# Designs tried in a protein design run: peptides against a protein of PDB entry 4DOW. Part 34

Target 1, 157 residues: chain A of PDB entry 4DOW
Amino acid sequence: TFSWVGRPLPNRKQFQQMYREICMKINDGSEIHIKVGQFVLIQGEDNKKPYVAKLIELFQNGAEVPPKKCARVQWFVRFLEIPVSKRHLLGRSPPAQEIFWYDCSDWDNKINVETIIGPVQVVALAPEEVIPVDQKSEETLFVKLSWNKKDFAPLPP

## One batch from the design tools (peptide; made by RFdiffusion4, then SolubleMPNN)

Design b2_p13_5_s3 (from b2_p13_5, 7 letters changed)
Fold by OpenDDE base, seed 1:
Structure b2_p13_5_s3 (fold): chain B 157 residues (1-157), chain A 13 residues (1-13)
Amino acid sequence: as target 1 above (157 residues)
Amino acid sequence: SELEERIKSLANK
């Protein structure tokens, strides 16, 4: 179950109410709050790892009946989601914890909040920084580069 | 915590 936290933000969009935070109630009765700017795991396809995304907007879409709780996201892509024929462009074998900023517009960046599995930590690193791979940091994902379906590049500003 | 374990599992599944 998902519910909005706080009052709607000032917004000029006709059919949307924007929020900063949403509450996710878990099966054990506990609650976790997710805010704009945080990173989340989103339900993937069968036999696929969850998708990774950064929350850009949280909004209720009043154009739908009934209104839907939605999010606008910045997608990230896992290395194994990159086509096999293009993986060599990275020039190295990345650790499993590395993800890439998806710099392409072909993916719909609007999701239903019900597809959110939970939060995840994503840390941006400079290209020269080493990705730590240990038991303490195995839950953290790291991003150094973007992927635009053609090549890898430094992270956008 | 249980949440941390779940996140770890999901992140590296």
Scores: peptide ipSAE 0.023, ipTM 0.619, DockQ to the pose 0.037
Fold by OpenDDE base, seed 4:
Structure b2_p13_5_s3 (fold): chain B 157 residues (1-157), chain A 13 residues (1-13)
Amino acid sequence: as target 1 above (157 residues)
Amino acid sequence: SELEERIKSLANK
């Protein structure tokens, strides 16, 4: 169950109410609050690992019937989501915790909030920084590069 | 880095 937290933000969109925070009620009755700017796991396809995304907007879409609680996201991609024929372009075998900034506009960046599994920690690193893989960091994902369906690209500091 | 700044910039929306 998802519910809005706080009052709607001022906006001029006719059929949209924008929010900064949403509450996710989980099975044991506890609540998790998720805010714009945080990273989340999104339900994947059958037998697929969850997608990773950063929340950039939370809004209720009144143009839909019934109104839907939605989010706009910046997508990240896992290495195994990259086509097999292009994985060699990375030039290394990445650790399981590495994800890539998806630098394309071909994916729909609007989701229904009910597809959110939960929050996740994502840390940006410089290309030369080492990704820690110890027990303390296993729940954290790391991003160094972007992927634009053609190449991996380092970004300057 | 540019990547870090891009990620950070989205946090303030």
Scores: peptide ipSAE 0.016, ipTM 0.511, DockQ to the pose 0.038
Fold by OpenDDE base, seed 2:
Structure b2_p13_5_s3 (fold): chain B 157 residues (1-157), chain A 13 residues (1-13)
Amino acid sequence: as target 1 above (157 residues)
Amino acid sequence: SELEERIKSLANK
């Protein structure tokens, strides 16, 4: 179950109410609050790992009937989501914790919030920084580069 | 919680 937290933010969009925070209520009754700017795991296809995204906007789409709770996201891509023929362009074998900023506009960046599994920690690193692989950090993902379907590139400052 | 464990597991596993 998802519910908005706080009052709607002012905006000009006729059929949208924007929010900064949403609450997930899970089966045991506990609540998880997710805010704009945080990273989330999004339900993948069958037998696929969850997608990773940064929340850019939370909004209720009143143009739909019934209104839907939605989010606009910045996508990240896992190494194994990159075509096999392109993976060599990285020039190294990344750890499982590494993800890449998806620098393309061909993906729909609007989702239904019910596809959100939960929050995840994403840390940006400099190219020379080592990605921790210990048990304490296994839940954390790391990003060093972007992927634009053609090549990898350093993250823009 | 179960959700936390799932998040941890699904992050990179």
Scores: peptide ipSAE 0.026, ipTM 0.647, DockQ to the pose 0.039
Fold by OpenDDE base, seed 5:
Structure b2_p13_5_s3 (fold): chain B 157 residues (1-157), chain A 13 residues (1-13)
Amino acid sequence: as target 1 above (157 residues)
Amino acid sequence: SELEERIKSLANK
């Protein structure tokens, strides 16, 4: 179950109410709050790992019937989501914890909040910074580069 | 918590 936290933010978009925070109630009855700017895991397809995304906007789309709780996201991509023929462009074998900023607009960046599995920690690193592989950081994902379907590139400033 | 363990597992699965 998802519910908005706080009052709608000012916006001039008809049929949209924007929010800063949403509450996710999980199976054990506990609640977790997720805010714009945080990173989340999104339910993947049947045999695919969860997608990783950064929340850009949280909004209720009143144009839909019934109104939908939605999010606009910045997608990240896992190495194994990159076409096999292009993985060599990275020039290295990344650790499982590494993800890449998806620098394309061909993916729909609107999601239903119901697809959110939960929050995840994503840390941006410079190329020279080492990705820790210790157990304490196992739950953390790391991003160094972007992927634009053509090549890998440093993250924009 | 269960959620934390799930997130940990899902993050690097």
Scores: peptide ipSAE 0.026, ipTM 0.642, DockQ to the pose 0.038; fails the geometry check

Design b2_p13_5_s4 (from b2_p13_5, 5 letters changed)
Fold by OpenDDE base, seed 2:
Structure b2_p13_5_s4 (fold): chain B 157 residues (1-157), chain A 13 residues (1-13)
Amino acid sequence: as target 1 above (157 residues)
Amino acid sequence: SKLEEEIKSLANV
């Protein structure tokens, strides 16, 4: 169950109400609040790992009947989501915790909030920084590079 | 980088 937190933000988009925060109620009755700017796991396809995304916008789309609670996201991509023929361009074998900023416009960046599994920690690192691989950090994902379907590149400075 | 710093700052939230 998802519900908006706080007042709608001022905007002029017809049929859309924007929010800063949404509340996710999970099975045990506990609540998780997720805000714009945080990172989330998005439900993947069957037998696929969840997608990783940064929340850019939270909004209710009143153009839909019934209205839909939606989000606009910045996608990240897992190494195994990158085509096999292009993986060699990384020049190294990334740890499982590494993800890449998806720098393409071909993916729809609008989702239904119902596809959100939960929050996840994402930490940006400089190329020279080492990704910690201890158990306490297993839940943390790390990003050093972007992927634009053609090559890897450093994150924008 | 600015983006790097932004992400790092948000990671603590």
Scores: peptide ipSAE 0.029, ipTM 0.624, DockQ to the pose 0.031; fails the geometry check
Fold by OpenDDE base, seed 3:
Structure b2_p13_5_s4 (fold): chain B 157 residues (1-157), chain A 13 residues (1-13)
Amino acid sequence: as target 1 above (157 residues)
Amino acid sequence: SKLEEEIKSLANV
């Protein structure tokens, strides 16, 4: 169950109400609050790992019937989501925790909040920084590069 | 970097 937290933000978009925070109630009855700017795991295809995204906007889409709770996101991509034929362009074998900023517009960046599995920690690193692989960082994802379907590139400074 | 800071930020873009 998802419910808005707080009052709608000032907005002039037709049929849309903007919010800064949403509450996700999970099976055990506990609540998780997720805000714009946080990173989340998004439900993937069957038997696939969740997608990773940063929340950019939270909004209710009143143009739909019934109104839908939605989010606009910045996508990240996992290494294994990159076509096999292009993975060699990275020039190294990335650790499982590494993800890449998806620098393309071909993916719809609008999602239903119901696809959100939960929050996740994402940390940006400089290219020379080492991704830790210890137990303390097992659940943290790291991003060094972007992927634009053609090549990997350093993140803008 | 600017984007690095943006990524690290939990605030709205």
Scores: peptide ipSAE 0.028, ipTM 0.586, DockQ to the pose 0.036; fails the geometry check
Fold by OpenDDE base, seed 1:
Structure b2_p13_5_s4 (fold): chain B 157 residues (1-157), chain A 13 residues (1-13)
Amino acid sequence: as target 1 above (157 residues)
Amino acid sequence: SKLEEEIKSLANV
């Protein structure tokens, strides 16, 4: 169950009410608050790991009947989501914790909030920085590069 | 970090 937290933000978009925060009620009755700017896991397909995204906007889509709770996201891509024929372009075998900033517009960046599994920690690193792989950091994802379906590129400093 | 702030900036539409 998802519910808005706080008052709608002032905006000029017709049929959209924007919010800063949403509340996710989980099975044990506890609540998780997710805010714009945080990273989340999105429900994946069968036998696939969840997608990773950063929340850009939270909004209620009033153009739909009934209105739907939605989000705009910046997608990240896991290494195994990259086509097999392109993976060699990285030039290394990345750890499982590494994800890549998806620098393409071909993916729809609008989602239903109901597809959100929960929050996740994403940390940006410089290319020369080592990704820590231990029990304490296993739940943290790391991003060094972007992927634009053609090649990998360093993130802006 | 600086890169984290950049990511935050880039994600802000």
Scores: peptide ipSAE 0.023, ipTM 0.593, DockQ to the pose 0.035
Fold by OpenDDE base, seed 4:
Structure b2_p13_5_s4 (fold): chain B 157 residues (1-157), chain A 13 residues (1-13)
Amino acid sequence: as target 1 above (157 residues)
Amino acid sequence: SKLEEEIKSLANV
């Protein structure tokens, strides 16, 4: 169950109300608050790992009946989501915790909030920084590069 | 980079 936290932000979009924060109610009765700018896991297809995304906007779409709670996101991509024929372009075998900034506009960046599994920690690193792989950082994902369907590149300054 | 710093900052929250 998802519910808005706080008052709608000032907005002139005719059929949209924007919010800063949303609350997820979990089965045990606990609540998780997620804000714009944080990172989340999004439900993937059957037998696939969840997608990773940064929340850019939270909004209620009043053009739909009934109104839908939605989000606009910036996608990240896992190494295994990259076509097999292009994985060699990385020039190394990345750890499982590494993800890549998706630098393309071909993916729909609007989602229903009901597809959000939960929050996740994402840390940006310089190319020379080592990705720590231990029990303390096991749940943390790391990003060094972007992927634009053609090649890998450093993150934009 | 600016993006790198932004991501790092948010990760600490």
Scores: peptide ipSAE 0.029, ipTM 0.622, DockQ to the pose 0.031; fails the geometry check

Design b2_p13_6_s1 (from b2_p13_6, 7 letters changed)
Fold by OpenDDE base, seed 3:
Structure b2_p13_6_s1 (fold): chain B 157 residues (1-157), chain A 13 residues (1-13)
Amino acid sequence: as target 1 above (157 residues)
Amino acid sequence: MEELNKKIEEFSK
């Protein structure tokens, strides 16, 4: 279950109440607080790995009945989510921990918070920096480049 | 995280 933390933030959007934080209650009874700006794993389709996204906004959509708890996100994409025919454009075999900034607008950036699995750590690296692939950092994801469905491009240094 | 956020903001502009 999900519940808002704190009072709504001032905003100019009709039928939306914005928040900075949400509480996620897990099956074991524990609670995880997630804030705007953090990275999360989102339930994938079928048996696919979870999607990765940065939370940009948390809001309740009052236009729906009943109102829905939602988020606007910046998508990241895993290498295996990129079409096979275009993977060669990277010019290297990335480690499993590497993700890419999705620089396209064709994906809906609105999600239901119910699809959030939990938080995840994402670290930005310069192109020349090596992604550590050890047991200590196994759950950390790394981003160096963007993907715009046509090619890869570097992130700002 | 702060550094990443800054880079993301710059890239998204």
Scores: peptide ipSAE 0.021, ipTM 0.607, DockQ to the pose 0.034
Fold by OpenDDE base, seed 1:
Structure b2_p13_6_s1 (fold): chain B 157 residues (1-157), chain A 13 residues (1-13)
Amino acid sequence: as target 1 above (157 residues)
Amino acid sequence: MEELNKKIEEFSK
């Protein structure tokens, strides 16, 4: 169950009410609050790990009947989501914790909030920084590069 | 997180 937190933000988009925060109620009755700007895990396909995304906007889409709670996101991609034929372009074997900024417009960046599994920690690193692979940071994901379906590129300093 | 957001915003511009 998802519910809005706070008052709608001022905006001029027709049929859309924007919010800063949403509340996710879990089975045990506890609540998790997720805000714009945070990273989340999105339900993946069968036999696949969840997708990773940054929340850009939270909004209720009144153009739909009934209205739906939605989010606009910036996608990240896991290494195993990249086609096998292109993985060699990275030039190294990345740790499982590494994700990549998806620099393409072919993916729909609108999601239903019901697909959100929960929050996740993402840390941006410089190209020369080492990704720690230990028990302590197992739940943390790291991003160093972007992927545009053709090649990898460094993030800005 | 603040630094991450700054870096991401700069990249998205």
Scores: peptide ipSAE 0.020, ipTM 0.603, DockQ to the pose 0.033
Fold by OpenDDE base, seed 4:
Structure b2_p13_6_s1 (fold): chain B 157 residues (1-157), chain A 13 residues (1-13)
Amino acid sequence: as target 1 above (157 residues)
Amino acid sequence: MEELNKKIEEFSK
């Protein structure tokens, strides 16, 4: 179950109410609050790892019947989601914790909040920085590069 | 998170 936290942000967009925060109620009764700017895991297809995204906007879409709780996101991509024929362009075998900024506009960046599994920690690193592989950082994902369907490019320092 | 957001904002420029 998802519910809005706080009052709607001032906006004049027709059929939309914007929010800063949403509450996710888990089966054990606990609640997780997720804010704009945080990273989340999104349900993937069967037998696939969840997608990774940064929340850019939280809004209720009143144009739909019934109204839907939605989010606009910046997508990240896992290495195994990249076509096999292009993976060699990285020039190395990345650790499982590495993800890439998806620098394309061809993917729909609107999601239903019901597809959110939960929050995830993402850390940006410089190309020369080493990704920790110990258990202490096992739950953390790391991003060094962007992927634009043609090549990889470094993120700014 | 603040550092990451700063880097992401710079990248998005």
Scores: peptide ipSAE 0.020, ipTM 0.603, DockQ to the pose 0.032
Fold by OpenDDE base, seed 5:
Structure b2_p13_6_s1 (fold): chain B 157 residues (1-157), chain A 13 residues (1-13)
Amino acid sequence: as target 1 above (157 residues)
Amino acid sequence: MEELNKKIEEFSK
């Protein structure tokens, strides 16, 4: 179950109410608050790992009947989501924790909040920084580069 | 992360 936290932000859009925060009630009854700017895991396809995204906007789409709770996101892509034929362009074998800024417009960046699995920690690193692989950071994802379906490019932390 | 956030903000415009 998802519910808005706080009052709607000022908005010029007729059928949209924008929010800063949403509350996610999980199966054990506990609640997780997720805010704009945080990273989340999004339900993937069958037998695929969850997608990674940063929340850009949280909004209720009142144009739909009934209104839908939605989010606009910036996508990140896992190395294994990149086509096999293009992975060599990285020039190295990345750790499983590395993700890439998806710099393309072909993916719809609007999602239903119901697809959110939960928050995830993403850390931006400089190219020279080593991605730590230990128990404390095993669930943390790291980003150094962008991917635009053609090549990888540096990304400022 | 601050620069990344700024870039994301600009990208999302």
Scores: peptide ipSAE 0.022, ipTM 0.588, DockQ to the pose 0.035

Design b2_p13_6_s2 (from b2_p13_6, 8 letters changed)
Fold by OpenDDE base, seed 2:
Structure b2_p13_6_s2 (fold): chain B 157 residues (1-157), chain A 13 residues (1-13)
Amino acid sequence: as target 1 above (157 residues)
Amino acid sequence: MKKLDEERKKFAE
């Protein structure tokens, strides 16, 4: 269950109410608050590993019937989402915790908040910085580079 | 409407 937190933000978009924060109530009854600017895991189909995204906007789309709670996101991609034929362009074998900023606008960046599994920590690193990977399951993801379907590049500012 | 997986797969390949 998702519910808005706080008052709608002023905006000029017809039929849309924008918010800064949303509350996600999980099965144990506890609540997780997610804000614009935070990173989230988004459920895909076919039991695939969740997608990673940064929340850009939280909004209720009143143009839909019934109104839907939505988010606009900046996509990230996992290394295994990179086509096999292009993975060599990275020039190294990345740890499982590394993700890449998707530097294309061809993907729909609107999602239903219902697809949000929960928040995730994403840390931006310089290329020379070592990704700290221990023997334990790492909850933190790291991003150094962008991917534009053609090549890897330095992370956008 | 296309599923998210289908959209990403299409544009990734």
Scores: peptide ipSAE 0.271, ipTM 0.832, DockQ to the pose 0.536
Fold by OpenDDE base, seed 1:
Structure b2_p13_6_s2 (fold): chain B 157 residues (1-157), chain A 13 residues (1-13)
Amino acid sequence: as target 1 above (157 residues)
Amino acid sequence: MKKLDEERKKFAE
């Protein structure tokens, strides 16, 4: 279950109340707090690896009946999400931990918070920095470049 | 509910 933490932030949107933080309650009774600006894993379909996103806004959408807890996100993509025919544009074989800033606005960036699996650590690196290889699972993800469906580029400002 | 995979696949084609 998800619940808001703190008071609503100042907002002029007619049917939306914005928040800074949300609490995710896990089955064992423990709680995980997630804030705007943090990165999260989002449940996908077809047994795919979770999607990665940065939380831009947390809001309750009062325009829906019943009201829904939502988030606006900046999407990232994993290398395997890049079309096979375009992967060569990277010019290298990235490690599994590398993700890419999705630099397009064609995808809906609104999600229901119930699709959030949990937080994840994402570290931005300069192009010349080496991506550390984790000997086990993808504990930390790294981003150097953006992907705009046409080519790779340095991260946006 | 929103179908994330369908939306992303559509625009990734």
Scores: peptide ipSAE 0.270, ipTM 0.831, DockQ to the pose 0.523
Fold by OpenDDE base, seed 3:
Structure b2_p13_6_s2 (fold): chain B 157 residues (1-157), chain A 13 residues (1-13)
Amino acid sequence: as target 1 above (157 residues)
Amino acid sequence: MKKLDEERKKFAE
């Protein structure tokens, strides 16, 4: 169950009520609050690894009937989502915890909040920084580079 | 609606 937290934010977008925070209720009765700017795991199909995204907007989509709770996201990609023929462009074998900023606009960046599994920690690193992969950081993902379907590049400013 | 996996062309996951 997902519910909005707080009052709608002022915005210019038609048919959209903007929010800064959403509450996800867990089956044990506890609640997880997720805010704009945080990173989340998004459910894929067929028991595949969840997608990683940064929440850019949370909004009630009044253009749909009935209205839907939605989010706009910045997508990240895992290394295995990079086409096999282009993985060599990275020039290294990344750890499993590394993800890449998807620097393209060809994917729909609107999701239904029901696809959110939960929050995840994503840490941006400089190229020379080592990605820790120990048990203490196993749940943390790291991003150094962007992927624009052609090559890897430094992260956007 | 296209499924998310189909649009993203996910490999080996």
Scores: peptide ipSAE 0.266, ipTM 0.825, DockQ to the pose 0.458
Fold by OpenDDE base, seed 5:
Structure b2_p13_6_s2 (fold): chain B 157 residues (1-157), chain A 13 residues (1-13)
Amino acid sequence: as target 1 above (157 residues)
Amino acid sequence: MKKLDEERKKFAE
């Protein structure tokens, strides 16, 4: 289950109450607090590998009945999600830990918080920096480039 | 509304 932490932030959007933090209660009864700006894994359907996203906003959508807890996100893509015909544009074989900033607005970036599996660590690297791949850091994801459905590019500023 | 998975599948095509 999910519950808001703290009081709503000042907001001009009708029927929306914005928050800084949400509490996720997991099966063992423990709680995980997730804040705006953190990275999360998002559940796909049909047992698909989780998507990666950065939380931009946390809000309750009061226009729905009953109100729903939602988030706006910045999407990332895994290399294997990129069309086969375009993968060669990277010019290298990336490690499994590398993800790419999705630099396009054609995807819906609003999600229900119930689709959040949990937090994940994402580290931004310069192009010349080596992505560490070892047992200790195998759960950490790294981003060097953006993908806009046409080509790879440096990360947005 | 299209589901997220459907959008991502279309992207991968």
Scores: peptide ipSAE 0.270, ipTM 0.833, DockQ to the pose 0.633

Design b2_p13_6_s3 (from b2_p13_6, 7 letters changed)
Fold by OpenDDE base, seed 2:
Structure b2_p13_6_s3 (fold): chain B 157 residues (1-157), chain A 13 residues (1-13)
Amino acid sequence: as target 1 above (157 residues)
Amino acid sequence: MEELDKKRAEFSK
């Protein structure tokens, strides 16, 4: 169950009310608050790891009937989401914790908040920084590079 | 879930 937290932000788009924060109620009855700017896991395909995204906007889409709670996101991709034929372009074997900033606009970046599994920690690193691979950091993801379907590149500003 | 998968899968190849 998802519910808005706080008052809506100034409306800049017709039929959309924007919010800063959303409350996710999980099965044990506890609540997790997720804010714009945080990273989240999005439900993926069966037997596949969740997608990773950064929340850019939280909004209720009044153009839909009934209105839907939505989010606009910046996508990240896991290494295994990169086509096999292009993985060699990285020039190294990344740890499982590494993700890549998806630097393309071809994907729909609107999601239903119902697809959000929960928050996740994403840390940006310089290329020379080592990704820690211990039990404590297994839930933390790291990003060093972007992927634009053609090549890997340094992160955008 | 399935809808999102289709949206990403269409452009991932």
Scores: peptide ipSAE 0.045, ipTM 0.699, DockQ to the pose 0.529
Fold by OpenDDE base, seed 1:
Structure b2_p13_6_s3 (fold): chain B 157 residues (1-157), chain A 13 residues (1-13)
Amino acid sequence: as target 1 above (157 residues)
Amino acid sequence: MEELDKKRAEFSK
C-alpha cells in the first residue's frame, strides 16, 4: 500500500499533482518513506534481479482513470542487462555491485509506484575509485559510467 | 510488475 506524504508541490502540469515523498506500508504494518532523489529497486522479471532507478518525480496521474500513483525515474542498468555482444566494450569484468547510468531516451521512464520493492543505496564514484566488494554487508550499488546502447562513457554531469 | 516488464521488453527490441 502506497500513500502520499505531505502536501502537493506547486506545479503547472495538467492532470498531475506532484509530491516530495511517498509512504510504503509493508506486510508487517511498518512504513518505509521514499523521497524524490532517492534510489529504488523496481520489480523485475522472474529469475532476474530487480531493476534500479533514481526517483525524479512523484506524482498522481489524473489523466488515467482511475488516477494512478506514479513516478518518473532515471533508469540504471545492471551489467547482465547489457547485450552479450556489447559487454566486451567495458574492457573489464565489473563486480556485481556495479550499475550503469542508462543514457538513452527510448525507454518509458514513468512507472507505477506499486512496482517499487524498496529503497537502495547507490554511490557515484570517480573512474579511478575502487568499488568495494563486501558480501557480508547490505547491498550497496556503485555507478561510474553510463551506457547508451552503443558504448560506455563517463557519467553525465 | 507485468506492466513494467512489458514496457522494458518492448523498448529492448
Scores: peptide ipSAE 0.040, ipTM 0.693, DockQ to the pose 0.353
Fold by OpenDDE base, seed 3:
Structure b2_p13_6_s3 (fold): chain B 157 residues (1-157), chain A 13 residues (1-13)
Amino acid sequence: as target 1 above (157 residues)
Amino acid sequence: MEELDKKRAEFSK
């Protein structure tokens, strides 16, 4: 279950109440607090790894019936999400820990918070920095480049 | 979840 933490932030968007933080209660009864600006894992397709996203906004969508707890996100993509025919453009075999900033606006960036699996650590690296690959391949994710459906590029500022 | 997956799958082609 998910519940808002704190009072709504001041905003002028009709039918939306914005928040800084949300509380996620997991199966064992413990609670995880997630804030705007943090990275999360989103439930993926069957038999596929979770999606990765950065939380940009947390808001209650009062325009829906019933009202929904939502988030706006910046998407990242895993290498295996990139079409097979274009993977060669990277010019290297990336480690499993590497993800890419999705630099397109074609995807819906609104999610229901119920799809959030939990937080994840994402570290931005310069191109010359080496990704510390270990057996814990999903503990920390690393991003060096963006993907815009045509080619790879340096990370946006 | 299913709606999101459908959207991403469509744009990932």
Scores: peptide ipSAE 0.042, ipTM 0.704, DockQ to the pose 0.532
Fold by OpenDDE base, seed 5:
Structure b2_p13_6_s3 (fold): chain B 157 residues (1-157), chain A 13 residues (1-13)
Amino acid sequence: as target 1 above (157 residues)
Amino acid sequence: MEELDKKRAEFSK
């Protein structure tokens, strides 16, 4: 179950109410609050790892019937999501914890919040920084580069 | 969920 936290933010979009925070109530009854700017795991395909995304907007879409709680996201991709024929462009074998900023606009960046599994920690690193792969940081994902369907590049500002 | 997966799959090939 998802519910908005706080009052709607001022916006000019008809039929849309924007929020900065949403509350996710999980099966055990506990609650997780997720804010704009945080990273989340999104339900993936069957037998696939969850997608990774950064929350850009949280909004109720009143144009839909019934209204839907939605989010606009910046997508990230796991290495294994990159086409096999292009993986060599990275020039190295990345650790499982590395993800890439998806630098394309071809994907729909609107999601229903019910697809959110939960928050995840994503850390941006400089190219020279080593990705720590140990038990202590197992749950943390790291991003150094972007992927634009053609090549890898430094992260955007 | 399924719609999202379909969209991502379409453009990731």
Scores: peptide ipSAE 0.045, ipTM 0.704, DockQ to the pose 0.560

